Peptides against a protein of PDB entry 6PSE. Designs and how they scored, part 78

Target 1, 78 residues: chain A of PDB entry 6PSE
Amino acid sequence: PSEEEEYARLVMEAQPEWLRAEVKRLSHELAETTREKIQAAEYGLAVLEEKHQLKLQFEELEVDYEAIRSEMEQLKEA

## One batch from the design tools (peptide; made by RFdiffusion4, then SolubleMPNN)

Design b2_p19_2_s3 (from b2_p19_2, 10 letters changed)
Fold by OpenDDE base, seed 1:
Structure b2_p19_2_s3 (fold): chain B 78 residues (1-78), chain C 78 residues (1-78), chain A 19 residues (1-19)
Amino acid sequence: as target 1 above (78 residues)
Amino acid sequence: as target 1 above (78 residues)
Amino acid sequence: ADELVERFFAEYERELAEE
């Protein structure tokens, strides 16, 4: 049997004391996992914003670079 | 009483049938929340990598820009 | 709590679509 099937059997045959302990365990793990999920999302949003700002700066620099490159090319061709 | 205290009382007074159902519910929620946490972490990592690549490109462009700017300045001063 | 996660996923998916 799979671990999932074995666990299901354990739950079916478990006494109330074990079931209460398992509810407590699962509740704790769910709370921690939820916190970690939120933290990952918060961090991801921060990185997205930083990436966006960097992209804007890069695009501005590209414009300035092409302006100077074009001027330089014109001077070399004259 | 807080919702947490009320829930704790419910768990203490619950019948085995309710407890088994609650274990099943919590297991399902934990599995889903875990999947979402992993997905958020994967997305965050992808954005970090993209940001890093963009930063490298930006730094390379800055070097190229300063090189052309310096050459242009030298030509103007001559 | 889930609103923040949903917002992150939506913004990430949007950025991927723009690339």
Scores: peptide ipSAE 0.435, ipTM 0.856, DockQ to the pose 0.974
Fold by OpenDDE base, seed 4:
Structure b2_p19_2_s3 (fold): chain B 78 residues (1-78), chain C 78 residues (1-78), chain A 19 residues (1-19)
Amino acid sequence: as target 1 above (78 residues)
Amino acid sequence: as target 1 above (78 residues)
Amino acid sequence: ADELVERFFAEYERELAEE
């Protein structure tokens, strides 16, 4: 049997005391996992913003670079 | 009482059938939340890698820009 | 809580679509 099937059997045969403990365990794990999910999303949003700012800076530098490159090319062809 | 205290009381007073259903519910929510957490982490890592690549490109462009700027400045002073 | 995650996923998907 799969681990899932074995766990399902355990739950079906469990005493109330075990079931209450399992509810407590799962509630705790769910709360922690939810917090971690939120933290991952917050981090991801921060990195997205940083990437966006960097992209803007990069695009500005590309414009400046192409301007100088063009001026240099014009001077070399003159 | 807090919602947490009320829920704790509900769990303590619950019948085995309710407890088994609650274990099933919490297990399902935990599995879904875990999948979402992993997905958020994967997305965050992808954005971080993209940001890193962009930073490397930006730094390369800065070097190239300063090289051209320096050459232009030298030519203007000559 | 889920709103923040949904917003992140939406912004990430938008970023991927722009590339």
Scores: peptide ipSAE 0.439, ipTM 0.857, DockQ to the pose 0.979
Fold by OpenDDE base, seed 2:
Structure b2_p19_2_s3 (fold): chain B 78 residues (1-78), chain C 78 residues (1-78), chain A 19 residues (1-19)
Amino acid sequence: as target 1 above (78 residues)
Amino acid sequence: as target 1 above (78 residues)
Amino acid sequence: ADELVERFFAEYERELAEE
């Protein structure tokens, strides 16, 4: 039998004391996992913001670079 | 009483059938939350990689820009 | 709690689609 089927049997055959303990365990794990999920999302948003700012800086530099490149090309051709 | 205290009382006074249902509910929520946490982490890593590549491109452009700027300054001063 | 995660996913999907 699969681990899932075995676990299901355990739950069905368990005494109330075990079930209460399992509820407590699962509640704790859920709370922790939820917190970690939120933290991952917060971090992801921060990185997205940083990437966005970097992209803006990159695009600005590209404009400046092309301006200087064009000016230099003109100076060399004259 | 707090919601947490009320929930704790419910768990303590619950019948086995309710407890089994609660274990099932919490297990399902934990599985979903875990999947979402992993997904958030994967997305965050992907964004980090993109930001890193963009940073490398930016630094390369900065080098090229400074080279042209310096050359242009020399041409103007001569 | 879910709002922040949903916002992140939405912004990520938007960024991914723009590239």
Scores: peptide ipSAE 0.436, ipTM 0.856, DockQ to the pose 0.978
Fold by OpenDDE base, seed 5:
Structure b2_p19_2_s3 (fold): chain B 78 residues (1-78), chain C 78 residues (1-78), chain A 19 residues (1-19)
Amino acid sequence: as target 1 above (78 residues)
Amino acid sequence: as target 1 above (78 residues)
Amino acid sequence: ADELVERFFAEYERELAEE
């Protein structure tokens, strides 16, 4: 039997005291996992914003670089 | 009473049938939340890697830009 | 709680689509 099937049997045969303890355990794990999920999303959004700002700076530098490169190349070809 | 206190009372007074249903509900929510947490973590890691690569490219361009800028400045001052 | 996660996933998918 799969672990899931074994767990299902345990739940079906369990006494109320075990079931209450399991509800408490699962509620705690759900709360922690939810907090971790939210933190991951917050961090992800922050990184996306940082990447966006970096990309804008990169594109600005590319423009400046191409301007100087072009000027330098023209001087060398003259 | 807080929602948490009311929920705790519900769990204490609940029949086994309700408790089994609650275990099933919480198990399902935990599984879904866990999947979402993992997905968020994977996405966050991917964005971090992309940002890192972009940063390396930016730093390389800065080096190239400063080289040309310095050469151009020296030519103008001569 | 899910709103923030949904926003992150949506923005990530947008970023991925722009590449």
Scores: peptide ipSAE 0.434, ipTM 0.856, DockQ to the pose 0.978

Design b2_p19_2_s4 (from b2_p19_2, 6 letters changed)
Fold by OpenDDE base, seed 1:
Structure b2_p19_2_s4 (fold): chain B 78 residues (1-78), chain C 78 residues (1-78), chain A 19 residues (1-19)
Amino acid sequence: as target 1 above (78 residues)
Amino acid sequence: as target 1 above (78 residues)
Amino acid sequence: ADALVEEFFAAYEKELAEE
């Protein structure tokens, strides 16, 4: 039997005291996992914003670079 | 009483059939929440890697820009 | 689902589509 099947059997045959303890355990793990999920999302949003700002700065620099490059090329051709 | 206290009382007074159903419910929610947490972490990592690559490109362009700017400034001063 | 998580997923999918 799989671990899932064994766990299901345990739950089915368990006494109320064990079941109450398991509800408490699962509730705690769910709360912690939910907090960690939210933290991961918050971090992801922050990185997205930083990447966006960096992209804007990069595009601005690219425009400035091409302007100077073009001016330099014109001077060399003259 | 708080919702937490009311829930704790419900668990304490619940029949085994309700407790087994609650274990099943919580197990399912925990599995889904865990999957979402992992997915959020994976997305965050992907964005972080993209930001890192963009930063390297930006720094390279900045070096090239300053080189041309300096050359242009020298030509103007001569 | 938490609204913040949904916001992040939506933002990520949008960013990915723009690349």
Scores: peptide ipSAE 0.421, ipTM 0.854, DockQ to the pose 0.872
Fold by OpenDDE base, seed 5:
Structure b2_p19_2_s4 (fold): chain B 78 residues (1-78), chain C 78 residues (1-78), chain A 19 residues (1-19)
Amino acid sequence: as target 1 above (78 residues)
Amino acid sequence: as target 1 above (78 residues)
Amino acid sequence: ADALVEEFFAAYEKELAEE
């Protein structure tokens, strides 16, 4: 049987003491996993903001670059 | 009592049928939360890679901009 | 707690759609 089927059998045959311990274990893991999920989301949002700021700086530099490039091109053609 | 204390009491006084149902519920929530955590991590990594590529492009443009700026400055001073 | 995760997913999907 699969590990999942074996676990399901264990739960069905378990005594109350084991079941209470399993509830406690799962509650703990759920709390930790939830915290980690939130942390991952917070980090992701921070990186998105950093990327957005970088993109704005890049676009500003592109404008400045094209201005100088155009002026230089005009000077070279004169 | 706090909700946590009330829940703890419920677990201690619960019958096996309730405990098995709670194990099932918590297992399901843990699986979903784990999937979401992994997805958040994957998205965060993708954004990091995009930011890195943008940074490389920005640095390349800075080099090109400084080259033209320097040439333009030399022409204006002559 | 889950609201922040949904906010991130929404922001990511928006960014991805703009590319």
Scores: peptide ipSAE 0.420, ipTM 0.853, DockQ to the pose 0.978
Fold by OpenDDE base, seed 3:
Structure b2_p19_2_s4 (fold): chain B 78 residues (1-78), chain C 78 residues (1-78), chain A 19 residues (1-19)
Amino acid sequence: as target 1 above (78 residues)
Amino acid sequence: as target 1 above (78 residues)
Amino acid sequence: ADALVEEFFAAYEKELAEE
């Protein structure tokens, strides 16, 4: 039998005291996991924003670079 | 009473059939939430890697830009 | 609680689509 099947059997045969304890355990783990999920999302959003700002700066620098490159190329060809 | 206190009372007074159903519900939600947490973490890591690559490209462009700027400045001052 | 997570997932998917 799989662990899942064994667990299912345990739940079916368990006394109320064990079931209440299991509800408490699962509720706690769910709360913690939910918090961790939210934290991961918050961090991800922050990184996305930082990446976006960096991309804007990069694009601005590319424009400036091409302007200077073009000017210098013209000076060298003249 | 808070919702938490009401829920706690419900669990204490619940019949085994309800408790088994609640274990099943919580187990399902925990599994889903865990999957989402992992997914969020994976996405966050991917964005970090992309941001890092962009930063490296930006720094390389800055070096190239300063080189051209300096050369052009020297040409104009000569 | 899921609203922020959904926001991040949506933002990430948008970012991926732009690459």
Scores: peptide ipSAE 0.426, ipTM 0.854, DockQ to the pose 0.962
Fold by OpenDDE base, seed 2:
Structure b2_p19_2_s4 (fold): chain B 78 residues (1-78), chain C 78 residues (1-78), chain A 19 residues (1-19)
Amino acid sequence: as target 1 above (78 residues)
Amino acid sequence: as target 1 above (78 residues)
Amino acid sequence: ADALVEEFFAAYEKELAEE
């Protein structure tokens, strides 16, 4: 049987004391995992904002670069 | 009493059938939350990589811009 | 708790769609 099937059988045959302990264990793991999920999301949002700001700066520099490039090209052609 | 205290009391007084159902519920929630955590981490890493590539492009453009700016400045001063 | 995660996922998916 799969580990999942074995675990299911364990739960079915378990005594109340074991079941209460398992509820406690799972509750703890769920709380930790939830916290980690939230932290990952917070971090992701921060990185998205940083990337956005960088993109704006890049686009501004591109405009400035093209302006100078164009002026330089005109001077060289004259 | 707090919701946590009330829940704890419920678990202590619960019948095996309820406890088994609670284990099942918590297991399901844990699995889903874990999946979401992993997904959030993957997304965050992807954004980090995108930001990194953008930064490299930005730095390259800065070098090119400064080269043209310097050349232009020299031409104007002459 | 889940609201922030959903916000991030939505923002990420939007960003990917714009690229």
Scores: peptide ipSAE 0.425, ipTM 0.854, DockQ to the pose 0.976

Design b2_p19_4_s2 (from b2_p19_4, 9 letters changed)
Fold by OpenDDE base, seed 4:
Structure b2_p19_4_s2 (fold): chain B 78 residues (1-78), chain C 78 residues (1-78), chain A 19 residues (1-19)
Amino acid sequence: as target 1 above (78 residues)
Amino acid sequence: as target 1 above (78 residues)
Amino acid sequence: MEEKEKKLKEIVEEAKEKE
């Protein structure tokens, strides 16, 4: 039997005291996992903002680089 | 009483049939929340990789820009 | 890129609504 089938049998045969403890355990794990999900998403959003700022800086540098490259090319054609 | 205290009382007073249903519900929600946490983490890692690649491109452009700037400055001093 | 940002925002908002 799969671990899931074995767990399902355990839940079906369990006493109320075990079931209450399992509800408490699962509630705690759900709360922690929810917090971790939020943290992961917030981290991803922070990195997105950093990437966006870096992209703006990169685009500004590209403009400056193309300006100097064009000026240098004009001087070489002369 | 807080919602948490009311829920705790409900669990303490619940019949085994309700407790088994609650274990099933919480197990399902935990599995879904875990999947979403993993998805959020994977997205965050993908964005980190994109930011890293952009940073490398930015650093390469900075080197090229400084090389042209230095060459241009040398030509202006001659 | 915009799709990833949208999905991350959706995950944050959905989680806040459940808290």
Scores: peptide ipSAE 0.204, ipTM 0.832, DockQ to the pose 0.650
Fold by OpenDDE base, seed 3:
Structure b2_p19_4_s2 (fold): chain B 78 residues (1-78), chain C 78 residues (1-78), chain A 19 residues (1-19)
Amino acid sequence: as target 1 above (78 residues)
Amino acid sequence: as target 1 above (78 residues)
Amino acid sequence: MEEKEKKLKEIVEEAKEKE
């Protein structure tokens, strides 16, 4: 039998005391996993913001670079 | 009483049939939340890689910009 | 970028709604 089938049998044959303990365990794991999910997503959003700021700086530098490159090209052709 | 205290009382007073249903519900939510946590982590890592690539491009452009700026400064001073 | 941002926001909002 699969682990899932064995677990399903355990739940079906379990006494109320075990079931209450399992509800408590699963509730705790769900709360922790939910917190970790939020933390992972918030971290990803923070990195996205950092990437956005870096992109703005990159685009500004590209404009400045093209300005100097164009001026240099004009000086070399004169 | 808090919602948590009310839930705790419900679990303590519940019949085995309700407890089995609750174990099933919590197991399902835990599985979904775990999948979403992993997905959030994978997206965060992908954004980190994109940020890293952008940073490398930015640093390369800075080097090229400083080279042209220095050459331009020398030409203007001559 | 926009698609990843949207997905991350959706994950955060869905998690907050379940709490």
Scores: peptide ipSAE 0.203, ipTM 0.832, DockQ to the pose 0.560
Fold by OpenDDE base, seed 2:
Structure b2_p19_4_s2 (fold): chain B 78 residues (1-78), chain C 78 residues (1-78), chain A 19 residues (1-19)
Amino acid sequence: as target 1 above (78 residues)
Amino acid sequence: as target 1 above (78 residues)
Amino acid sequence: MEEKEKKLKEIVEEAKEKE
């Protein structure tokens, strides 16, 4: 039998005291995992914002670069 | 009483059939939440990689920009 | 980028509703 089937059998045959303890355990793990999920998502959003700011800086530098490149080209052709 | 205290009382007074159903529910929610946590982490990692690549491109452009800027400055001072 | 942002926001909001 799979571990999942074995666990299911355990739950079916378990005494109320074990079941209450298992509910408590699972509730705790769910709360922790939920917190970790939120933390991971918030971190991802923060990185997205950083990437966005970097993209804006990159685009600004591209504009400045093209300006001086064009000026340089004009000077070389004159 | 808080919702948490009320829930705790419910678990303490619950019948085995309800407890088994609650274990099943919590197990399912934990599995889903775990999957979502992993997904969030993977997305965050992907964004970090994209940001890193953008940073490298930005730094390359900065080098090129400073080279042209320096050349232009030398021409203007001569 | 937008799709990732959307998914991350959905995860945060869904989790906050359950918490």
Scores: peptide ipSAE 0.204, ipTM 0.832, DockQ to the pose 0.624
Fold by OpenDDE base, seed 5:
Structure b2_p19_4_s2 (fold): chain B 78 residues (1-78), chain C 78 residues (1-78), chain A 19 residues (1-19)
Amino acid sequence: as target 1 above (78 residues)
Amino acid sequence: as target 1 above (78 residues)
Amino acid sequence: MEEKEKKLKEIVEEAKEKE
């Protein structure tokens, strides 16, 4: 049997004391995992904002670079 | 009492059938939340990589820009 | 980029609703 099937059997045959402990364990793990999920998502959003700001700066620099490049090219052709 | 305290009392007074159902519910929610946590982490990593690549491109452009700017300035001073 | 942002926001909102 899979570990999942064995666990299901354990739950079916377990005493109330074990079941209460398991509910407590699972509740704790769920709370921690939920917190970690939120933290990961918030971190991702923060990085997205940083990336967006960097992209704007990059695009501005590209415009400035092309302006100077074009001016330089024109001066060399003259 | 807080909802948490009421829930704790419910768990303490619950019959085995309810406890088994609760273990099943919590296991399902934990599995889903874990999947979402992993997904959030993967997205965050992908965004970090994209930001890193953009930063490298930005730094390269800055070097190129300063090179052309310096050359242009030297040409204007001559 | 937009899809990732959307997914991250969805994860945050769903988690906040369950808390």
Scores: peptide ipSAE 0.206, ipTM 0.832, DockQ to the pose 0.638

Design b2_p19_4_s3 (from b2_p19_4, 9 letters changed)
Fold by OpenDDE base, seed 3:
Structure b2_p19_4_s3 (fold): chain B 78 residues (1-78), chain C 78 residues (1-78), chain A 19 residues (1-19)
Amino acid sequence: as target 1 above (78 residues)
Amino acid sequence: as target 1 above (78 residues)
Amino acid sequence: MKEKEEALRQIVEEAKAEE
């Protein structure tokens, strides 16, 4: 039997004391996993914001670079 | 009483049938939340890589910009 | 970029709603 089938059998045959302990365990793990999920997502959003700021700086530098490059090209052609 | 205290009371007073249903519910939610946590982490890593690539491009452009700026400054001073 | 942002925002909002 699969681990899932074995676990399902265990739950069906379990005494109330085991079931209460399992509810407590699962509730705790769910709370921790939820916190970790939020933390991971918040970190990703922070990195996205940093990337966005960097992109704006990059685009500004590209404009400045093209201005100087164009001026330099004009001077070399004259 | 807090919702947590009320829930704790329900678990203590619950019949085996309710407890089995609750184990099933919590197991399902834990599995979904775990999947979402992993997804959030994967997205965060992808964004981090994109930011890193953009940073490398930005640094390369800065070098090129300073080279042209320096050459232009020398030409203007001559 | 927007797709990842939306996905991350959705995960955060769903998780906060479960708390």
Scores: peptide ipSAE 0.241, ipTM 0.839, DockQ to the pose 0.612
Fold by OpenDDE base, seed 4:
Structure b2_p19_4_s3 (fold): chain B 78 residues (1-78), chain C 78 residues (1-78), chain A 19 residues (1-19)
Amino acid sequence: as target 1 above (78 residues)
Amino acid sequence: as target 1 above (78 residues)
Amino acid sequence: MKEKEEALRQIVEEAKAEE
């Protein structure tokens, strides 16, 4: 039997005291996992914002670079 | 009483059939929330990698820009 | 990028709604 099947059997055969403890455990884990999910998502959004800012800076630098490059190229051709 | 206190009381007074159903419900929600957490983490990691690649490109461009800028400055001073 | 942002926003929104 799979671990899932074994766990299902355990739940079916369990006494109320064990079941109450399991509800408590699962509730706790769910709360923690939910918090971690939020944290992961918020982190991802923060990184997206940082990436966006970096992209803007990169694009600005590209403009400046192309301006100087073009000027240099013109001087070479003259 | 808080919702948490009311829920705790419900769990304490619940019959085994309800408790088994609650374990099943919580297990399902935990599995789903865990999957979502992983998905959020994977997205965050992907964005982080994209940001890192962009940063490398930015730094490369900065080097190229400073090289041209320096050459231009030297030509002005000559 | 927008798709990832929307997905992350959705995850945050759903999770906060459950709290």
Scores: peptide ipSAE 0.240, ipTM 0.839, DockQ to the pose 0.651
Fold by OpenDDE base, seed 5:
Structure b2_p19_4_s3 (fold): chain B 78 residues (1-78), chain C 78 residues (1-78), chain A 19 residues (1-19)
Amino acid sequence: as target 1 above (78 residues)
Amino acid sequence: as target 1 above (78 residues)
Amino acid sequence: MKEKEEALRQIVEEAKAEE
């Protein structure tokens, strides 16, 4: 049987004490996993903001670069 | 009593059928939350990679910009 | 960027609603 089938059988045949312990275990794991999910998402959002700021800086530099390049090209052609 | 205290009492006094249903519910929520955590982590990693690539491009442009600026400054002084 | 941002925001909001 698969681990899932074995687990399902265990749950079906388990005594109340085991079931209560399992509820406690699962509740704890759910809380931890939820916290980790939030942390991962918040971190991702922070990186997105940093990327956005960097993009703005890049676009500004690109404009300045093109301006200088164009000016220099004109000077070299004269 | 707090919702947590009421829930704890419910778990303590619950029949096996309710406990089995609760294990099933919590297992399902844990699986979903785990999937979402993984998804958040994957998105975060993708954004990090995008940011890193953008940073490399920015640094390259900065070098090129400084080169042109310096050349143009020299030309203007001559 | 917006799609990933929206997805991440949704994950955060859903998680906070469950807490």
Scores: peptide ipSAE 0.239, ipTM 0.838, DockQ to the pose 0.644
Fold by OpenDDE base, seed 1:
Structure b2_p19_4_s3 (fold): chain B 78 residues (1-78), chain C 78 residues (1-78), chain A 19 residues (1-19)
Amino acid sequence: as target 1 above (78 residues)
Amino acid sequence: as target 1 above (78 residues)
Amino acid sequence: MKEKEEALRQIVEEAKAEE
């Protein structure tokens, strides 16, 4: 049997005391996992914002670079 | 009483059938929340890699820009 | 970028609504 099938059997045959303990355990793990999910998502959003700002700076520098490159090329061709 | 205290009382007074259903519910929510946490982490890592690549490109362009700027400044001073 | 941002925002908002 799969671990899932074995767990399902355990739940079906379990005494109320075990079931109460399992509810408590799962509730705790759910709360922790939820907090970790939020933290991961918030971190991802922060990195996205940093990347966006960097992209804007890169695009600005690219424009300035092409302007200087073009000016130099014109001077060399004259 | 707080919602947490009321829930705790419900768990303590619940019949085995309710407890089994609650274990099933919590297990399902935990599985979903875990999947979402992993997804958030994977997205965050992907964005980090994209930001890193962009930073490398930015630094390379900055070096090239300063080289051209310096060359032009030298030509103007001569 | 927008797709990842929307996905992350959705995860945050859903999780905060459950708390």
Scores: peptide ipSAE 0.240, ipTM 0.838, DockQ to the pose 0.650

